Peptides against a protein of PDB entry 3NZW. Designs and how they scored, part 21

Target 1, 212 residues: chain A of PDB entry 3NZW
Amino acid sequence: TTTLAFRFQGGIIVAVDSRATAGNWVASQTVKKVIEINPFLLGTMAGGAADCQFWETWLGSQCRLHELREKERISVAAASKILSNLVYQYKGAGLSMGTMICGYTRKEGPTIYYVDSDGTRLKGDIFCVGSGQTFAYGVLDSNYKWDLSVEDALYLGKRSILAAAHRDAYSGGSVNLYHVTEDGWIYHGNHDVGELFWKVKEEEGSFNNVIG
Target 2, 222 residues: chain B of PDB entry 3NZW
Amino acid sequence: QFNPYGDNGGTILGIAGEDFAVLAGDTRNITDYSINSRYEPKVFDCGDNIVMSANGFAADGDALVKRFKNSVKWYHFDHNDKKLSINSAARNIQHLLYGKRFFPYYVHTIIAGLDEDGKGAVYSFDPVGSYEREQCRAGGAAASLIMPFLDNQVNFKNQYEPGTNGKVKKPLKYLSVEEVIKLVRDSFTSATERHIQVGDGLEILIVTKDGVRKEFYELKRD

## One batch from the design tools (peptide; made by RFdiffusion4, then SolubleMPNN)

Design b1_p11_2_s3 (from b1_p11_2, 6 letters changed)
Fold by OpenDDE base, seed 1:
Structure b1_p11_2_s3 (fold): chain B 212 residues (1-212), chain C 222 residues (1-222), chain A 11 residues (1-11)
Amino acid sequence: as target 1 above (212 residues)
Amino acid sequence: as target 2 above (222 residues)
Amino acid sequence: MFLRLLPWQKD
């Protein structure tokens, strides 16, 4: 898995691959590693597929209950804290989760929290999470700046996941891309790695380690 | 050390069509190399036009299917005989599986039916309740033999339009029920040739708007 | 075997 999220002048970019594995077996190439909690809040998934899917779906329910009770959207801080508190209660039980809670509230603005099954909860501007995270960071860190255009930011997110999909055997399938703004998240499509790779290689003149 | 799990072998396969879905399984039940039964059905009609199979450790599979059937029954009681949708069934099964997260059902679960739009649906589950809707899935002993075949023949992976120098992929197309049945039969006959835990018989459940139809075919009994 | 979004680690 490779997931990433970063803040920039235009909001938040979230990009994830779609591969699931069982050892050396590619179990799926089409896994949705982003949960759409509400129109303004996303969760990403890395680790155990069931752990992430189950508990982030549960988180979505808790966030909805908050909205119903409080007549206000839950903050990104509170949503991430709910998840963090939950996984901390299961500390030592063997949950495997590496998640980013990404969203926009008027109070917080665009916000990203990293939450994992070890009980770590971090607020930050840039996170890459998964077995391919180091590959993604290599591209992302080299090209990141706060003043990226939305177009450039979307491309950078997509390109970073592509790099990870290329180098990490446990990442691949497709890139799912999101842009989070004040008006909510916008889905920017599913990009098959096979097609995307050749497109990027041609347009950039990159991936010269691969002979077309 | 005591191992609470057995492995009863077998293989299951689900394929979704446009307005139908198929869930198939062999009827061999085995422990190690000893055939326990040549006809032990493992694909079940659970009502509400939902078919289910949980392949792996048969005791766990049977338990899970029974629990799901019971869940369907209670759903009707609680919701004035409302039909359980396939997506809701999938969510319910996730909870059944994840409820045993720390002592899992040792099974690969597949359900098939029609979605609320009348389109074929196949959902696949890992042992702890991760699930995905897919066009096709193989599970069980010979899944590794069959799944690549399905990738090629259902999803047309690695197929390109002739004369395009590999630049144009073969377009995705729904298969007819007849085509799907052929693929299922070919899958299981092939798997039977190469895997000792697959054989004896093939039971195919076909879900349409008109209900569930069953077909049976003999497999090698070696 | 559980589906993983990360490499399987044997405990």
Scores: peptide ipSAE 0.272, ipTM 0.804, DockQ to the pose 0.220
Fold by OpenDDE base, seed 5:
Structure b1_p11_2_s3 (fold): chain B 212 residues (1-212), chain C 222 residues (1-222), chain A 11 residues (1-11)
Amino acid sequence: as target 1 above (212 residues)
Amino acid sequence: as target 2 above (222 residues)
Amino acid sequence: MFLRLLPWQKD
């Protein structure tokens, strides 16, 4: 798995691969590693698929209950804290989760929290999470600027996942791409790695370790 | 160390069509190298046009299916005989599976039916309740033999239009029920040849708007 | 047996 999220002048970019594995077996190439909690809030998945899918869906229910009770959207801080508190209660039970809670509220602006099953909760501007995270960081850190255009930011997110998909055997399938703004998240498509790789190689003159 | 789980072998396969879905399973039940039964159905009509199979440890599979059938019953009681949708069924099954997260049902679960738009739907689950809607899925002992075949023949993986220098993929299209049945039969006959835990009989449940139809085919009995 | 999004398996 490779997931990433970063803040920039235009909001948040979220990009993830879609491969799931069971040992050496590729179980799926089409896993949705982004859970759309609500129109303004996203969760990413790394670790155990069931743990992430179950508890982030549960989180969505808690967020909806908050809206019903308080008549306003839950903050990203509060949403991530609910999840963090939950996984902390299960500490030592064997949950495996590496998640990012990404969203936009009027109060907070664009916000990213990292939450894992060890009980770590971190607010930050840039996170890559998964077995391919170091490959993604290599590209992302080298090209990241706060002042990226939306177009350049989307490309950078996509390109970083592509790099990880290329080098990490446990990442691949496709890139799912999101842009989060004040008006909510926008899905920017599913990009098959098999096609995307060759396109990027041709356009950039990159990946010269691979002969066409 | 005591292992609470058994493995009863077998293989299951789901394929979604445009306006139908198929869930198939062999009828062999085995422990180690001993055939317990040559006809033990493992694909079930659960009502509301939902078919289900939970393949692996048969005791766990049967328990899970019974719980789901009971869930359907109570859903009708609580919601004025409302039909349980396939997506809601999938969510319910997730909760059944994840409810035993720390002592899982040792099964690969597949359900098939029609979505609310009348389109074929197949959902697959891991032992602890992660699930995905897919066009096709193989589960059980010979899943590793069948799934690559389905990738190629259902999803047309690695197929390209002739004369395009590999630049144009074969377009995705729905398969007819007849084509799907052929693929299912070929899958199981092939799996039977290469896996000792698969054979004896093939039972296919076909879900359409008109209900569930069952077909049976003999497999090798070696 | 569980679907994983990371290389390590927790059996």
Scores: peptide ipSAE 0.254, ipTM 0.811, DockQ to the pose 0.207
Fold by OpenDDE base, seed 4:
Structure b1_p11_2_s3 (fold): chain B 212 residues (1-212), chain C 222 residues (1-222), chain A 11 residues (1-11)
Amino acid sequence: as target 1 above (212 residues)
Amino acid sequence: as target 2 above (222 residues)
Amino acid sequence: MFLRLLPWQKD
């Protein structure tokens, strides 16, 4: 898995691969590693598929309950804290989760929290999470600027996942791409790595280690 | 060290069509190298036009299916005989599986039916309840033999339009029930030849708007 | 048997 999220002048970019594995077996190439919690809040999934899917869905329910009780959307801080508190209660039980809670509230603006099953909760501007995270960071850190255009930021997110998909055997399938703004998240499509790789190689003149 | 799990072998396969879905399974039940039964059905009609199979450790599979059937019954009691939708069934099964997260059911679960739009639906589950809706899925002993075949024949992976120099993929299209049944039969006959835990019989449950139909075919009894 | 989004398997 490779997931990433970063803040920039235009909001948040979230990009994830779609491969699931069971050992050496590619179980799926089409896994949705982004949960759409609400129109303004996303969760990313890395680690155990069931752990992430179950608890982030549960988180969605908790976020909805908050809205019903408080008549206000839950903050990204509070949503991430709910998840963090939950996984901390299961500490040592063997949950495997590496998640990013990404969203926008009027109070917080664009916000990203990293939450994992070890009990870590971090607020930050840039996170890559998964077995391919270091490959993604290599591309992302080299090209990241706060002042990126939305188009450039989307491309950078997609391109970083592509780099990870290329080098990490446990990442691949497709890139799912999101842009989070004050108006909510916008889905920017599913990009098959098999096609995307060749397109990017041709357009950039990159990936010259692969002979077409 | 004591292993609480067994492996009863077998293979299951789900394929969604446009207005139908199929869930098929062999009828062999095995422990190690001993065939326990040549006819032990593992694909079940659970009501509400939902078919289910949980393949792997048969004791766990049977327990899970029984729990789900009971869940359907209670759903009717609690909701004035409302039909359980396939997506709701999938969510329910996730909770059944994840409820035993720390002592899982050792099974690969597949359900098939029609979605609320009347389109074929197949959902697959891991042992702890991660699930995905797919056009096709193989599970069980010979899943690794069948799944690549399904990728090629259902999802047309690595197929291109003739005359396009490999630049245009074969377009996705729904398969007819007859085509799907052919693929299922070919899958299981092939798997039977190469896997000792697959054989004896093939039971196919076909879900349409008119209900569940069953078909049975003999497999190699080796 | 468990689906992973990371290569790490405890079992």
Scores: peptide ipSAE 0.273, ipTM 0.812, DockQ to the pose 0.224
Fold by OpenDDE base, seed 3:
Structure b1_p11_2_s3 (fold): chain B 212 residues (1-212), chain C 222 residues (1-222), chain A 11 residues (1-11)
Amino acid sequence: as target 1 above (212 residues)
Amino acid sequence: as target 2 above (222 residues)
Amino acid sequence: MFLRLLPWQKD
């Protein structure tokens, strides 16, 4: 798995691969590693598929309950804290989760929290999470600027996941791409790695280790 | 160390069509190298046009299916006989599986039916309840033999239009029920030849708007 | 075997 999220002048970019594995077996190439919690809040999945899918869906329910009770959308801080508190209660039980809670509230603006099953909760501007995270960071860190255009930011997110998909055997399938703004998240499509790779290689002159 | 799990072998396969879905399973039940039964059905009609199979440890599979059937019953009681949708069924099954997250059902679960738009739907689950809707899925002992075949024949993976130098993928299209049944039969006959835990009989449940139909085919009994 | 989004197979 490779997931990433970063803040920039235009909001948040979230990009993830879609491969799931069981050991050396590629179980799926089409897994949705972004959970749409609400129109303004996304969760990313890395680690155990069931753990992430179950608890982030549960988180969605908790966020909805918050809205019903408080008549206000839950903050990204509060949503991430709910998840963090939950996984911390299960500490030692064997949950495997590396998640980013990404969203926008008027109070917070665009916000990203990293939450993992060890109980770590971090606020930040840039996170890559998964077995391919280091590959993604290599591309992302090299090209990241706060002042990126939305187009460039989307491309950078996509390109970073592609790099990870290329080098990490446990990442691949497709890139799912999101842009989060004050108006909510926008899905920017599913990009098959097989097609995307060749396109990027041709356009950039990159990936020269592969002969076409 | 006490191992609470067994492996009863077998293989299951789901394929979604345009307006139908198929869930198939062999009828062999084994322990180690011993055939316990040549006809032990493992694909079940659960009502509401949902078929289910949980393949692996049969005791866990049976327990899970029973729980789900009971869940369907209670859903009707609680919601004025509302039909349980396939997506809601999938969510329910996730909760059943994940409820035993720390002592999992040792099964690969597949359900098949029609979605709310009348399109064929197949959902697959890992032992702890991660689930995905897919066009096809193989599970069980011979899943590794069948799944690549399904990738090629259902999803047309690695197929390209002739004369395009590999630049144009074969377009995705739905298969007819007859085509799907052929693929299922070929899958299981092939798996039976190469896997000792697969054989004896093939039961296919076909879900359409008109209900669930069952077909049975003999497999090699070796 | 559980579906993983990371190579962490807890055997």
Scores: peptide ipSAE 0.269, ipTM 0.818, DockQ to the pose 0.224; fails the geometry check

Design b1_p11_2_s4 (from b1_p11_2, 8 letters changed)
Fold by OpenDDE base, seed 5:
Structure b1_p11_2_s4 (fold): chain B 212 residues (1-212), chain C 222 residues (1-222), chain A 11 residues (1-11)
Amino acid sequence: as target 1 above (212 residues)
Amino acid sequence: as target 2 above (222 residues)
Amino acid sequence: PFLRLLPFQKE
């Protein structure tokens, strides 16, 4: 798995691969590793598929209950804290989760929290999470700047996941791409790695370790 | 060290069509190298046009299916005989599986039916309740033998339009029920040849708007 | 037998 999220002048970019594995077996190439909690809030999934899918769906329910009770959207801070508190209660039980809670509220602006099954909760501007995270960071860190255009930021997110898909055997399938703004998240498509790789190689003159 | 789980072998396969879905399973039940039964059905009609199979440790599979059937019953009681949708069934099964997260059902679960738009639907589950809607899925002993075949023949993986230098993929299209049945039969006959835990009989449940139909085919009994 | 969305599995 490779997931990433970063803040920039235009909001948040979220990009994830879609491969699931069981040992050396590729179980799926089409896994949805982003949960759409509400129109303004996303969760990413890395680690145990069931753990992430179950508890992030549960988180969605808790966020909805908050809205019903308080007549206001839950903050990204509060949503991530609910999840963090939950997994911390299960500390030592064997949950495996590496998640990012990404969203926009008027109060907070664009916000990203990292939450894992060890009980770590971090607010930040840039996170890559998964077995391919170091490969993604290599591309992301070398090209990131706050003042990226939306187009360039979307490409950078997609390109970083592509790099990880290329080098990490546990990442691949496709890139799912999101842009989060004050008006909510926008889905920017599913990009098959097989097609995307050759396109990027041709356009950039990159990936010269592979003979076309 | 005591292992609480058994392995009863077998293989299951789901394929979704445009307005139908198929869930198939062999009827062999084994322990180690001994055949317990040559006809032990493992694909079940659970009502509300939902078919289900939980393949692996048969005791766990049977328990899970029974619990789900009960869930359907109670859903009708609690919601004025409302039909349980396939997506709601999938969510319910996730909770059944994840409820035993720390002592899992040792099964691969597949359900098939029609979605609310009348389109074929197949959902697959891991032992602890992660699930995905897919066009096709093989589960059980010979899943590794069948799934690559389904990738190629259902999802047309690695197939390209002739004369395009591999630049244009074969377009995705739904398969007819007849085509799906052919693929299912070929999958199981092939798996039977290469896996000792698969054989004896093939039972196929076909879900359409008109209900569930069952078909049976003989497999090798060696 | 659980599906994984793994980071670097150091086996």
Scores: peptide ipSAE 0.271, ipTM 0.822, DockQ to the pose 0.173; fails the geometry check
Fold by OpenDDE base, seed 2:
Structure b1_p11_2_s4 (fold): chain B 212 residues (1-212), chain C 222 residues (1-222), chain A 11 residues (1-11)
Amino acid sequence: as target 1 above (212 residues)
Amino acid sequence: as target 2 above (222 residues)
Amino acid sequence: PFLRLLPFQKE
């Protein structure tokens, strides 16, 4: 798995691969590793597929209950804290989760929290999470600027996941791409890694380690 | 050391069509190298036009299916005989599986039916309740033999239009029920040839708007 | 085995 999220002048970019594995077996190439909690809040999934899917769906329910009770959307800080508190209760039980809670509220602006099954909760501007995270960081850190245009930021997110898919055996399938703004998240499509690789290689003159 | 799990072998396969879905399974039940039964059905009609199979350790599979059937019954009691949708069934099964997260059902679960738009639907589950809607899925002993075949023949992976120099992929299209049944039969006959835990019989449940139909075919008994 | 969205590459 490779997931990433970063803040920039235009909001938040979220990009994830779609491969699931069971040992050496590629179980799926089409897994949705982003949960759309509400129109302004996303969760990413890495680790145990069931752990992430179950508890982030549960988180979505808790966020909705908050909205019903408080008549206001939950903050990104509060949503991430709910998840962090939950996984901390299971500390030592063997949950495997690496998640980013990404969203926009008027109070906070665009916000990213990292939450994992160890109980770690971190606020930050840039996170890559998964077995391919170091490959993604290699591309992302080399090209990241706060002042990126939306188009350049979207491309950078997509390109970073592509790099990870190329080098990490546990990442691949496709890139799911999101842009989060004050108006909510916008889905920017599913990009098959096979097709995307050749397109990028041709357009950039990159990936010269591969002969076409 | 005591192992609470067994492995009863077998293989299951689901394929979604445009307005139908198929869930198939062999009827062989084994323990180690011994055939317990040559006809032990493992694909079930659970009502509300939902078919289900939980393949692996048969005791766990049977328990899970019974619990789900009971869940369907209580859903009707609690919601004025409302039909359980396939997506809601999938969520319910996730909770059944994840409820035993720390002592899992040792099974690969597949359900098939029609979604609320009348389109074929197949959902597959890991032992602890991760699930995904897919066009096709193989589970069980010979899943690794069948799934690549389905990638090629259902999803047309690695196929390109002739004369395009590999630049145009074969377009995705729905398969007819007859075509799907052919693929299912070819999958299981091939799997039977290469896997000792698969064989004896093939039972196919076909879900349409008109209900569930069953078909049976003989497999090799070796 | 459980499906994984592996957080770390395991040896």
Scores: peptide ipSAE 0.264, ipTM 0.826, DockQ to the pose 0.189
Fold by OpenDDE base, seed 3:
Structure b1_p11_2_s4 (fold): chain B 212 residues (1-212), chain C 222 residues (1-222), chain A 11 residues (1-11)
Amino acid sequence: as target 1 above (212 residues)
Amino acid sequence: as target 2 above (222 residues)
Amino acid sequence: PFLRLLPFQKE
């Protein structure tokens, strides 16, 4: 798995691969590693598929309950804290989760929290999470600027996941791409790595380690 | 150390069509190298046009299916006989599976039916309840033999239009019921030849808007 | 036999 999220002048970019594995077995190439919690809040998934899918869906329910009770959208801080508190209660039980809670509230603006099953909760501007995270960071860190255009930011997110999909055997399938703004998240499509790779290689003159 | 799990072998396969879905399973039940039964059905009609199979450890599979059937019953009681949608069924099954997260059902679960638009739907689950809707899925002992075949023949993976130098993929299209049944039969006959835990009989449940139909075919009894 | 979004050894 490779997931990433970063803040920039235009909001948040979230990009993820779609491969699931069971050991050396490629179980799926089409896994949705982004949970759309609400129109303004996303959760990313790395680690155990069931753990992430179950608890981030549960988180969505908790966020909805908050809205009903408080008559206000839940903050990204509070949403991430709910998840963090939950996984911390299960600390040592064997949950495997590496998540990013990404969203926008008027109070916070665009916000990203990293939450994992070890009990770590971090606020930040840039996170890559998963077995391919280091590959994604290599591309992302080299090209990241706060002042990126939306177009360039979307491409950078997509390109970073592509790099990880290329080098990490446990990442691949497709890139799912999101842009989060004050108006909510926008889905920017599913990009098959098999097609995207060749397109990017041709357009950039990159990936010269591959002949063809 | 006590091992609470067994492996009863077998293989299951789901394929979604345009306005139908199929869920198939062999009828062989084994322990180690011994055939316990040549006819032990493992694909079940659960009502509301939902068919289900949980393949692996049969005791866990049976328990899970029974729990789901009971869940369907209670859903009707609690919601004025509302039909349980396939997506809601999938969510329910996730909770059944994840409820035993720390002592999992040792099964690969597949359900098949029609979505709310009348389109064929197949959902697959891991032992702890991660689930995905797919066009096809193989589970069980011979899943590794069948799944690549389904990738090629259902999803047309690695197939390209002739004369395009591999630049144009074969377009995706729905398969007819007849085509799907052929693929299912070919899958199981092939798997039976190469896997000792698969054989004896093939039961196919076909879900359409008109209900669930069952077909049975003999497999090699080796 | 759980699906993973990270490397693991198949059980």
Scores: peptide ipSAE 0.257, ipTM 0.825, DockQ to the pose 0.234
Fold by OpenDDE base, seed 1:
Structure b1_p11_2_s4 (fold): chain B 212 residues (1-212), chain C 222 residues (1-222), chain A 11 residues (1-11)
Amino acid sequence: as target 1 above (212 residues)
Amino acid sequence: as target 2 above (222 residues)
Amino acid sequence: PFLRLLPFQKE
């Protein structure tokens, strides 16, 4: 798995691969590793598929209950804290989760929290999470600027996941891409790695280690 | 060290069509190298036009299916005989599986039916309840043999239009029920040849708007 | 085996 999220002048970019594995077996190439919690809040999944899917769906329910009770959208801080508190209660039980809670509230602006099953909760501007995270960081860190255009930011997110998909055997399938703004998240499509790779290679003149 | 799990072998396969879905399974039940039964059905009609199979450790599979059937029953009681949708069924099964997260059902679960739009639907589950809707899925002992075949024949993976130098993929299209049945039969006959835990019989449940139809085919009995 | 989104947690 490779997931990433970063803040920039235009909001938040979230990009994830779609491969699931069971050991050396590629179980799926089409896993949705982004959970749309509400129109303004996203959760990403890395680790155990069931753990992430189950608890982030549960988180969505908790967020909805908050909205119903408080007549206000839950903050990204509070949403991430709910998840963090939950996984912390299961500490030692063997949950495997590496998640990012990404969203926008008027109070917080664009916000990203990293939450993992070890109980770590971090606020930050840039996170890559998964077995391919180091590959993604290599591309992302090299090209990241706060002042990126939306187009460039989307491309950078996509390109970073592509790099990870190329080098990490446990990442691949497709890139799912999101842009989060004050108006909510926007889905920017599913990009098959097989097609995307060749497109990027041709357009950039990159991946020269691969002979087409 | 005591292993609480058995492995009863077998293989299951789900394929979704445009307005139908199929869930197939062999009827061989085995422990180690001993055939327990040559006809032990493992694909079940659970009502509400939902078919289900949980393949792996048969005791766990049977338990899970029973629990789901019971869940369907209670759903009707609680919601004035409302039909359980396939997506709701999938969510329910996730909870059944994840409820035993720390002592999982040792099964690969597949359900098939029609979605609310009348389109074929196949959902697959890992042992702890992660699930995905897919066009096709193989599970069980010979899943590793069959799944690549399905990738190629259902999803047309690695197929390109002739004369395009590999630049144009074969377009995705739905398969007819007849085509799907052929693929299922070929899958299981092939798997039977290469896997000792697959054979004896093939039971195919076909879900359409008209209900569940069952077909049976003999497999190699070696 | 559980589906994994990270390689290493083979129990």
Scores: peptide ipSAE 0.249, ipTM 0.811, DockQ to the pose 0.224

